# Ledger of designs, part 20: peptides against a protein of PDB entry 6NYY

Target 1, 212 residues: chain A of PDB entry 6NYY
Amino acid sequence: KHFEQAIERVIGGLEKKTQVLQPEEKKTVAYHEAGHAVAGWYLEHADPLLKVSIIPRGKGLGYAQYLPKEQYLYTKEQLLDRMCMTLGGRVSEEIFFGRITTGAQDDLRKVTQSAYAQIVQFGMNEKVGQISFDLPRQGDMVLEKPYSEATARLIDDEVRILINDAYKRTVALLTEKKADVEKVALLLLEKEVLDKNDMVELLGPRPFAEKS
Target 2, 212 residues: chain A of PDB entry 6NYY as posed
Amino acid sequence: KHFEQAIERVIGGLEKKTQVLQPEEKKTVAYHQAGHAVAGWYLEHADPLLKVSIIPRGKGLGYAQYLPKEQYLYTKEQLLDRMCMTLGGRVSEEIFFGRITTGAQDDLRKVTQSAYAQIVQFGMNEKVGQISFDLPRQGDMVLEKPYSEATARLIDDEVRILINDAYKRTVALLTEKKADVEKVALLLLEKEVLDKNDMVELLGPRPFAEKS

## One batch from the design tools (peptide; made by RFdiffusion4, then SolubleMPNN)

Design b1_p10_5_s3 (from b1_p10_5, 6 letters changed)
Fold by OpenDDE base, seed 5:
Structure b1_p10_5_s3 (fold): chain B 212 residues (1-212), chain A 10 residues (1-10)
Amino acid sequence: as target 1 above (212 residues)
Amino acid sequence: SLPSFGALPE
């Protein structure tokens, strides 16, 4: 209990019990978080879901918590599944509401950063090739890029392709699992917090064995 | 720290 509360505080901050979301906003959060949860459930290389909540904490209106694997090396496939899981909230909003909200801003930032890192730091794009450049950090003087404007355009194009591919993959997955997203969202609206056991009861066992 | 996903920006 104390350890879980400490983790929750570190991740989500203090519960803002005073922040009353409008019913429509709470519904949007529920479906957004359900999108993350279901994407993470059915993506092989996603971290296993521990908890999903629509109780506002800190700056977040909702969150999904995962048990990270202790790993130092990530494959391209793992990074793609993480991108898809991160896009799950936005995709769920699109599928269920036909509209997008500002709620995915941090998710899109993470996806964008991951895509650029894959292409220009990890050499994971065949067109750009085996290159590794330091991305300008927030606050660093934008030093002159060590590559041509043509290479810059290529990088930008390949980043968009990668993000769009991840987005399409997530759309396909959550469209296939639309009923599961709905079930999770509805149960979130009822219970506000779900754990792994709730997800197993609702969706069945996760199809990927937890490599302990 | 467990990665938190789906944090809605204020």
Scores: peptide ipSAE 0.129, ipTM 0.791, DockQ to the pose 0.168
Fold by OpenDDE base, seed 1:
Structure b1_p10_5_s3 (fold): chain B 212 residues (1-212), chain A 10 residues (1-10)
Amino acid sequence: as target 1 above (212 residues)
Amino acid sequence: SLPSFGALPE
């Protein structure tokens, strides 16, 4: 209990029990978080879901918590599935509401950062090639890019392609699993917090062997 | 502050 609460505080901050969402906003959060949860459940290389919550914490209105793997090396396939899981909230909103909200801002930031890192740090794009350079951090002097404007355009194009591919993959998955997303969202609206066992009861066992 | 719905663990 104390350890889980400590992790939750580190990830989400303190519960804002005073922050009452309107019913429609709470519904949006539930379906958003359900999208993350279900995407993570059915993507082989995604981290296993530990908890999903629609109780506001810190700056977040909801969150999905995953058990981090003690992993130092990531494959391209793992990074793609992680991107898809991260897009799961936005995709769920689109599928169920036909509209998008600002709720995916941090997700889109993470996806964007991952896509750029794959292309310009990890050399994972065939068109850009086996290059690696540091991305400017917030507050770093924007040093001259070690590549031409033509290469900059190519990088930007390939980032968009990678993100769009991840998005389409997530749309296909959550469309197939639409009923599962709805089950999770409805149960979230009832319980506000779901754990791995709740997910197993709703969806069955995760179809991938847990790396113990 | 813009609402953030999804905190994936950093």
Scores: peptide ipSAE 0.145, ipTM 0.768, DockQ to the pose 0.637
Fold by OpenDDE base, seed 2:
Structure b1_p10_5_s3 (fold): chain B 212 residues (1-212), chain A 10 residues (1-10)
Amino acid sequence: as target 1 above (212 residues)
Amino acid sequence: SLPSFGALPE
């Protein structure tokens, strides 16, 4: 418990118990986090869920914590499932509310960064090819892109395709598992925090063996 | 662990 709280504090910051979310906002957060949780539960290459919370911490209104694998090498499939999991919140908002909120800003940033990295750093796109360029760091002088404007346009197009494919995959998954997302969201609204055991009780065992 | 935060923009 103390160790978990310490990790949560490092990751999420201090619990802001003083932030009273409006009931509608709290509902939005619950469904958003439920989307992440359920996506992570049913994606083979996603990290297993450890905890999901709708208690505001630091700048976040909610969070899902996953067991990090000490992994240095990622496959394209793993990166896709991680993207889908990261999009789970936005997708959940879309399918349940028919509207999107600003709550997914950080998720979209992460997805965008991952997509660009896959295409321009890891050479994981067939159209762009086996290339590896340094991504401009925030604040670095716009180093001359080592590629043409045509290549830049191609990269941008392929990034959009990759993100859209991940989004569609996530929509399909969470639509199939819509009842599970609802169950998780409702339980979050009751308990505010769920762990892996709560998820097992609610959804059954995760269908993918934890590859040790 | 990638914290997925439904973060409000500052």
Scores: peptide ipSAE 0.157, ipTM 0.809, DockQ to the pose 0.197
Fold by OpenDDE base, seed 3:
Structure b1_p10_5_s3 (fold): chain B 212 residues (1-212), chain A 10 residues (1-10)
Amino acid sequence: as target 1 above (212 residues)
Amino acid sequence: SLPSFGALPE
């Protein structure tokens, strides 16, 4: 308990007891987090869920904690499933509320960064080809791109295609598992924090063997 | 770093 609380403090910051979310906002957060949790549960290459919470911490209204695998090499399939898991919150909001919120801003940033890295750093796109360029870091002078404007447009188009494919995959998954997302969201509204055992009780065992 | 979900816009 103390060790978990220490990890939570390091990762999530101090619990802001002072931010009273409106009931409708708390509901939105619960369904958003449930979307991440359920996507991670049913995606083979997603990291196993450890904890999900709708208690506001730092700048976050909720969070999900995963057990990362110690790996140095990622496949294209693994990166796609990670993108889908990251999109799970936004997709859940769309499915349940028919509206999207600003809550997914950080998720969309992460997905965008991953998509660009796959295409321009890892050479994982057939149209763009076997290229590897350093992405400008925040604050670095945008050095002249070592490629043409036509190549820049191609990269932007292929990034959009990749993100849209991940989004569609996530929509299909969470639509199929819609009842499970609702179960998780409702239980979050009751308990505010769920662990792996709560998820097993609610959804059954995760269908993928935990690679120890 | 754990993905924080539902970050409020600054």
Scores: peptide ipSAE 0.161, ipTM 0.796, DockQ to the pose 0.209

Design b1_p10_5_s4 (from b1_p10_5, 7 letters changed)
Fold by OpenDDE base, seed 4:
Structure b1_p10_5_s4 (fold): chain B 212 residues (1-212), chain A 10 residues (1-10)
Amino acid sequence: as target 1 above (212 residues)
Amino acid sequence: DLPSFGALPD
């Protein structure tokens, strides 16, 4: 309990008990977080879900907390599943509401950063090839790109392809598991916070062994 | 900054 709360504070910040969401916004958050939770549940290389909440914390209106593995090496497949999990909220909004909100901004930032890193730092794209260069940090002088404008365009295109592929994979998954997303969302609206046990009761055991 | 949904652990 204390350890979980400490992790929650680090990840989500302090609960903003004073932030009252409108019912429609709360519904959007519930389905968004349910999307993350269900995507993480059914993706092999996603981190195990610990907790999902629609109680606003810090700058977040909700969150899904996963048990991070102390992992230093990530495969392309692991990074893809992580991207899909991160897109789960946005995809859920699309599937259930036919609209998208600004709520996924941080998720999209993370996905974008991951996609660029995979292509330009980790050499994980076949078209771009086995290259590795540092991404400009915010505030770093825009050093001349060590590659041509054609390569820049190729990178941008391949980033979009990678993100789109992750998005499509997530759409396929959450469409297949649409009923599960709804179950989680509805239970979130009732309980505001779900743990792993709630998810097991609702969805059954996670189909992938927790590599502790 | 607009509020975002979900803080996935970095």
Scores: peptide ipSAE 0.093, ipTM 0.764, DockQ to the pose 0.583
Fold by OpenDDE base, seed 2:
Structure b1_p10_5_s4 (fold): chain B 212 residues (1-212), chain A 10 residues (1-10)
Amino acid sequence: as target 1 above (212 residues)
Amino acid sequence: DLPSFGALPD
């Protein structure tokens, strides 16, 4: 308990129990977090869910916590599933509400960063090729791009393709598992916090063996 | 900054 709380504090910040969300906003958060949770549950290469919460912490209105793997090397497939999991909240909002909110801003930033990294740092795109260069850090002088404008356009196009593919994959998954997303969201609205055991009780065991 | 949802560990 104390260790979990410490981790939660590091990840989400201090609980803002004083922040009262309107019921509609709370519902949005619940379905958003349920999207993350269910995507992570049914994606093979996603990290296993430890906890999902709709209690506001720090700047977050909700969060999903996953078991961190001591992993230094990631495959393209792992990165894709992580992208899908990260898009799960946005996709859930689209599926259930037919609208999107600003709540996914950080998720989209992470997805964007991951997509660029895959293409320009990890050489994971066939069209761009086996190239690796440092992404400009925020505030660093825009060093001259070590590639042509044509390559820049290609990178931008391939980033969009990668993100869109991840988005479509997530839409397909959460559409298939729509009832599960609903179950998780409703239970979140009741309990505010769910752990792995709650998810197992609700959805059954995760279909992928936890690689120890 | 607007609040965001779903803080995944970096």
Scores: peptide ipSAE 0.093, ipTM 0.769, DockQ to the pose 0.563
Fold by OpenDDE base, seed 1:
Structure b1_p10_5_s4 (fold): chain B 212 residues (1-212), chain A 10 residues (1-10)
Amino acid sequence: as target 1 above (212 residues)
Amino acid sequence: DLPSFGALPD
């Protein structure tokens, strides 16, 4: 209990019990978080879902918490599935509401950062090739890029391709699992917090063996 | 900053 609460504080900050969402906003959050949860459930290389909540915490209106694996090396496939899981909220909003909200800003930031890192740090793109350079950190002097403007354009194009591929994969998955997303969202609206056991009851066992 | 949804582990 104390350890879980500590992790929740680190991830989401303090619960803002005073922040009352309008019913429509709460519905949006529920479907957004359900998208993350269901995407993570059906993606092999996604981290196992631990908890999903629509109770606002810190700057977040909801969250999905996953059990981090003690993993130091990531494959391209693992990074793709993580990107898809991260896009799950945005995709769920599109599927169910036909509109997108600002709620996915941090998700899109993470996806963007991951895509750039894969291409320019990890050498995971065939067109860009086996290149690795440091991405400017917030506050670092923008040093001259160690590559041409043509290479910069290529990188930007390949980042868009990678993100779009992840997005399309997520759309396909959550469209197939649309009924499951709705089940999770509706239960979230009732309980506000779901754990792994709730997800098993709703969706059945996760189809991938948990690496203990 | 507008609030965002989803705290995925960093």
Scores: peptide ipSAE 0.084, ipTM 0.770, DockQ to the pose 0.554
Fold by OpenDDE base, seed 3:
Structure b1_p10_5_s4 (fold): chain B 212 residues (1-212), chain A 10 residues (1-10)
Amino acid sequence: as target 1 above (212 residues)
Amino acid sequence: DLPSFGALPD
């Protein structure tokens, strides 16, 4: 309990008891978080879900917490599934409400950063090739890029393709599992916090062995 | 900055 609370404070910040969401906003958060949770449940290379909450904390209106694996090496497949899980909230909003909100801003930032890193740091794109450049850190003057403007345009195009592929994969998954997303969202609206056991009761055991 | 809905582990 104390350890879990400490992790929650680090990830989500302090519970803002004073932030009262309107019922429609609370519903949007529930379906958003359910999208993350269900995507993580059915993606092989996603980290296992520990907890999902629609209680506002810090700057977040909700969160999904996962158990990260202690690994130093990531495959393209692992990075793709992580991107899909990160897009799960936005995709859920689109599927259920036919609209998108500003709530996915941090998710989109993470997906964008991951896509650029895969292409320009890890050499994982065939068209761009076996290159590795440091991405400018926040606040560093954009030093002259060690590549041409043509290469810059190619990178931007391939980043967009990668993100769109991840998005389409997530749409396909959550459309197939739409009933499961709704079950999780409705239970979140009732309990506000779900754990792994709640997910097992709703969806059955996760179809992938937890790599210990 | 507007609030976001979810914090995934970085």
Scores: peptide ipSAE 0.099, ipTM 0.780, DockQ to the pose 0.606

Design b1_p10_6_s1 (from b1_p10_6, 6 letters changed)
Fold by OpenDDE base, seed 5:
Structure b1_p10_6_s1 (fold): chain B 212 residues (1-212), chain A 10 residues (1-10)
Amino acid sequence: as target 1 above (212 residues)
Amino acid sequence: MSASSTIGEL
């Protein structure tokens, strides 16, 4: 209890019990978080879902909480599934509302950072090749890029391709699982908080064995 | 723990 509450405070901040969302915004948050939850449920290399909530905390209007595996090495496939899970909220909004909101701004930031890191730090792109450059940190003087403008354009193009591929993969998944996203969203609107057991009751066991 | 979140407009 105290440890979980401490973690929730670190991840989400303090519960803003006074923040009343408009019904349409609360619905958008429910479907957004359901998109994350369902994507994480059906992606092999996504972290197991622990909790999903539409109770506002700090700057978050809702959140999905996962149990990360203790790992130091990540495969390209693992990073792709993490990108897809992170895009799950935006994709759910598109599928259910035919419109997108600003709610995915942090998700898109994370996806963008991951895509650039994969291409320019981890050497995971065949066209760019086996290179590793330090990305300028926020606040560092933009040191001259150790590559040409042609390479910069190639990097930007391959980042866009990678993100678009992750987006399309997420669209395909959540379109296939559309009914499951809706079930989760509707139950979130009722209960405001779901755990792993609620998800198992609603969707059945996660298709991937949790490697304990 | 990893979390995704819907971020309210600042």
Scores: peptide ipSAE 0.282, ipTM 0.859, DockQ to the pose 0.553
Fold by OpenDDE base, seed 2:
Structure b1_p10_6_s1 (fold): chain B 212 residues (1-212), chain A 10 residues (1-10)
Amino acid sequence: as target 1 above (212 residues)
Amino acid sequence: MSASSTIGEL
């Protein structure tokens, strides 16, 4: 309990008990977080879900918390499943509401950063090839790109392809698991916070063994 | 720990 609360404060900031969302916004948050949770549950290379909450913390209206594996090397498949999990909220909004909100802005930032890193830092794209360039850090002078304008266009195109492929994969998954997303969202609206045990009771055991 | 979050414009 105290350890979990300390972690939650580090991840989400201070709980804003005074921030009352309108019922429709609270519903949007519940389905958004349910999308993350269910995507993470059914993606092999996603980190296991620890907690999902729709209690506002800091700037977050809700969050899904995962237990990362202590790993320093990531495969392309692992990075894809992480992208899909990160897109789970946006995809859930699309599937359930037929509209998207600003709520996914940080998720899209993370996905965008991951996609660029895969292509220009990790050499994980066949068309761009085995290249590795440092991405400009926020606040660095935009140094001249170490590649041509043609390469820049290719990078931008392949980033869009990668993100769109991750998005489509997430749509397929959460469409298949639509009833599970609904169950999680409804239970979130009731309990506001779910743990791994609540998820097991609701969905059954996670189909992928946690590598201890 | 990795977290995804619905971000509200505050």
Scores: peptide ipSAE 0.289, ipTM 0.860, DockQ to the pose 0.555
Fold by OpenDDE base, seed 3:
Structure b1_p10_6_s1 (fold): chain B 212 residues (1-212), chain A 10 residues (1-10)
Amino acid sequence: as target 1 above (212 residues)
Amino acid sequence: MSASSTIGEL
């Protein structure tokens, strides 16, 4: 309890008890977070879920918290599953409401950064090839790109393909698991906070062994 | 620890 609350304050900030969401917005948050939680549950290379909450904290209206593995080397498959988990909220909104919100802005930023890093830093794209360039950091002078405009267009196209593939994979998964997303979302609306044990009671044990 | 979040501020 006290340790968990300390971690929650570090990750999410202080609870915004004064932020009253309208019932429809609270429902949107519940389904968004349920999408993240269920995607992370059924993706092999996703980090294990610790907690999911629809209690507003800092800039977040809700959150899903995971226990990352101590890992220094990532495969393409691991990075893809991480992208899919990150897209789970946006995909859940689309599946359940037929509309999207601004709530996924940080998720999309993370996915975009990951996709560019895979292609231009890690050399993980066959068309772009075995290249590694530093991405301009926020505030760095945009130095001339060490590649042609044709290569720039190719990078942008392959980034879009990678993100779209992750999105489609997430749509397929959460469509298959739609009833599980609904169960998690409804229980979130009742309890506001779920842990790993609540998820096991709802969905059964996670199908992937937690490599402790 | 990693977290995903629904962001409510623009």
Scores: peptide ipSAE 0.282, ipTM 0.861, DockQ to the pose 0.547
Fold by OpenDDE base, seed 1:
Structure b1_p10_6_s1 (fold): chain B 212 residues (1-212), chain A 10 residues (1-10)
Amino acid sequence: as target 1 above (212 residues)
Amino acid sequence: MSASSTIGEL
């Protein structure tokens, strides 16, 4: 209990029991988090879902919490599935509401950062090639990029391609699993918090072996 | 632990 609460506090901040969402916003959050949860459930290289919640914490209105594997090396496939999982909330909003909200801003930031890192730090793009440059950190002097403006444009284009491919993959998955997203969202609206066992009861066992 | 979250604008 205390350890889980400490971790939840580090991830989501303090629980804002006083923050009452309007029913429509709470519904949006439920479907958003259900999108993350279901995407993570059916993506082989996604981290196992531990908990999903629509109880506001800090600036977060809801969250899906995953147990990361103790790994230091990531494959391109793992990074792609992680991007898809991260896009799951935005995609769920599009599928169910035909509109998108500002709620996905942190997800999009993470996806954008991952895409740039894959292309310019990890050399994972064939067109850009086997290069590795440091990305400017927030507050660092933007030194001149060690590559041409033509290379900068190529990087930007390949980042968009990678994100769009991850987005399309997520749309395909959550469209196929639309009924499962609905089940998770409805149960979230009832219980506000789901764990891995609730997900197993609702969806069946995760189709991928959890590496212990 | 990694988390995705819906971020509310204040």
Scores: peptide ipSAE 0.219, ipTM 0.830, DockQ to the pose 0.579

Design b1_p10_6_s2 (from b1_p10_6, 6 letters changed)
Fold by OpenDDE base, seed 1:
Structure b1_p10_6_s2 (fold): chain B 212 residues (1-212), chain A 10 residues (1-10)
Amino acid sequence: as target 1 above (212 residues)
Amino acid sequence: MSASSTIGDL
């Protein structure tokens, strides 16, 4: 309890019980978080879902929490599945509402950062090649890029390709699992918080062995 | 822990 609450505060901030969302916004949040949860459930290299909530915390209107594996090395496949999981909310909104919201801004930031890191830090793109450059941090003076404008354009194009591929993969997955996203979203609207056991009851056991 | 979240623009 106290430890979980401390972690929840670090991740989401203070619970804002006073922040009353309109029913339609609460519905949007429920389907958004259900998209994250279901994507994470059916992606092999996603972190195991621990908790999903539509109770607002800090600036977050809802959240899905995952138990990270104790790993220091990530494969390209792992990073792709993490990107897909992170896109799950945006994709769910598109599938269920035919519209997208600003709610995915932090997810898109994370996906963008991951895509750039894969291409320019980890050398995971064949066209850009085995290069590693430091990405400018927020607030650092934008030092002159150690590569040409042609390389910059190539990087930007390959980032878009990578994100679009992750997006398409997520659309395919959540379209296949559309009924499962609906089940999770509806139960979120009822209970506001789901744990791993609720997910097992709804969806069955996660199809991937939890690396303990 | 990794978390995804719906961010509200206040």
Scores: peptide ipSAE 0.271, ipTM 0.857, DockQ to the pose 0.566
Fold by OpenDDE base, seed 5:
Structure b1_p10_6_s2 (fold): chain B 212 residues (1-212), chain A 10 residues (1-10)
Amino acid sequence: as target 1 above (212 residues)
Amino acid sequence: MSASSTIGDL
């Protein structure tokens, strides 16, 4: 209890019980978080879902919480599934509403950062090759890029390809699982908070064995 | 812990 509350405070901030969302915004949040939850459920290398909530906390209108694996090394496949899970909210909004909102801004930031890191820090792109450059940190003077403008354009193109591939993969997954996203969203609108057991009751057991 | 969140704009 106290430890979980402390973690919830660190991740989401203080619960804002006084923040009343309009019904349409609350619905958007429910489907957004359901998209994250369902993507995480059906992606092999996604972290297992612990909790999903549409109770506003800090700047978050809702959140999905996962149990990360204690690992220091990530594969390209693991990073892709993490990107797909992170895109799950945006994709759910597109599938269910035919429109997108600003709610995915932090997700898109994370996806963008991951894509650039994969290409220019981890050497995970065949066209760019086995390179590793430090990305300028926020507030660092943009030092001269250690590569040509042609390489810069190549990096930008390959980042877009990677993000678009992750997006398409997420669209395919959540389109296949559309009924499951809706079930989760509707149950979120009823209960406001779901745990792993609620997800198992709703969707069945996660198809990937949790590495104990 | 990893979390995704819907961010509200001010």
Scores: peptide ipSAE 0.270, ipTM 0.855, DockQ to the pose 0.559
Fold by OpenDDE base, seed 3:
Structure b1_p10_6_s2 (fold): chain B 212 residues (1-212), chain A 10 residues (1-10)
Amino acid sequence: as target 1 above (212 residues)
Amino acid sequence: MSASSTIGDL
């Protein structure tokens, strides 16, 4: 309890008890967070879920928390599953409501940054090749790109392909697990907070051994 | 810790 609350304060900030969401917005948040939670549950290379909440904190209306592994080297497969987990909220909104919200803006930023890094920093794309360029940081003078406009267009196209592939993979997964997303979302609307044990009771044990 | 969040415009 006290340790979890300390972690929650560090990640999400203070609970905004004064923010009353409309029932429809609270429902959207519950399904969004359920999408993240279920995607993380069924993706092999995703970090294990610790907690999911629809209690607003800071700028977040809800959150899912994961226990990261101490890892310094990431494979393409690991980065893809992480992208899919990050897209889980947006995909859940699409599957259940047939519409999307602004709630996924930070998720999409993270996915976009990961996709560009994979292609232009880690050399993980066959068409672009074994290249590594520093991405301009926010506030750096955009120095001339060390590559042609043709290469710039190729990078942009391959980034879009990678994100779309992650999105499609997430759609397939959460469509297969649609009933599990529904169960998690409904239980979130009742309890507002779920832990790993609630998820095990609801969905069964996570199909991947936690590499301790 | 990794966290995903539904971000609201507050």
Scores: peptide ipSAE 0.268, ipTM 0.854, DockQ to the pose 0.551
Fold by OpenDDE base, seed 2:
Structure b1_p10_6_s2 (fold): chain B 212 residues (1-212), chain A 10 residues (1-10)
Amino acid sequence: as target 1 above (212 residues)
Amino acid sequence: MSASSTIGDL
């Protein structure tokens, strides 16, 4: 309890009990977070879900918390599943509401950063090739890109392809698991917070063994 | 810890 609360404060900030979302916004958050949770549940290389909450904290209206593996080396497959999990909220909104909200802005930022890093830092794209350049950090003067304008266009195109492929994969997954997303969302609206045990009771055991 | 979050524009 105290340890979990400390972690929650670090991840989400202080619980804002005073922020009462309208029922429709609360519903949107519940389905968004359910999308993250279910995507993480059924993706092999996603980190296991620890907690999902629709209690506002800081600027977050809800969150899904995962237990990261102590891992320093990531495969392309692991990064893809992480991207899919991160897109789970946006995809859930599309599937259930036929509309998207601003709620996914941080998720899209993370996905965008990951996609660029895969292509220009990790050399994980066959068309761009085995290259590694430092991405401009926030506040760095955009020094001259170490590659041509043609390469810049290729990078931008391949980033879009990678993100779109991750998006399509997530749509396929959450469409298949649509009933599970609904179950999680409805239970979130009731309990506001779910843990791993609630997820096991609701969905059954996670199909992927947690590497101890 | 990795967290995804629905971000509200406050």
Scores: peptide ipSAE 0.275, ipTM 0.856, DockQ to the pose 0.558

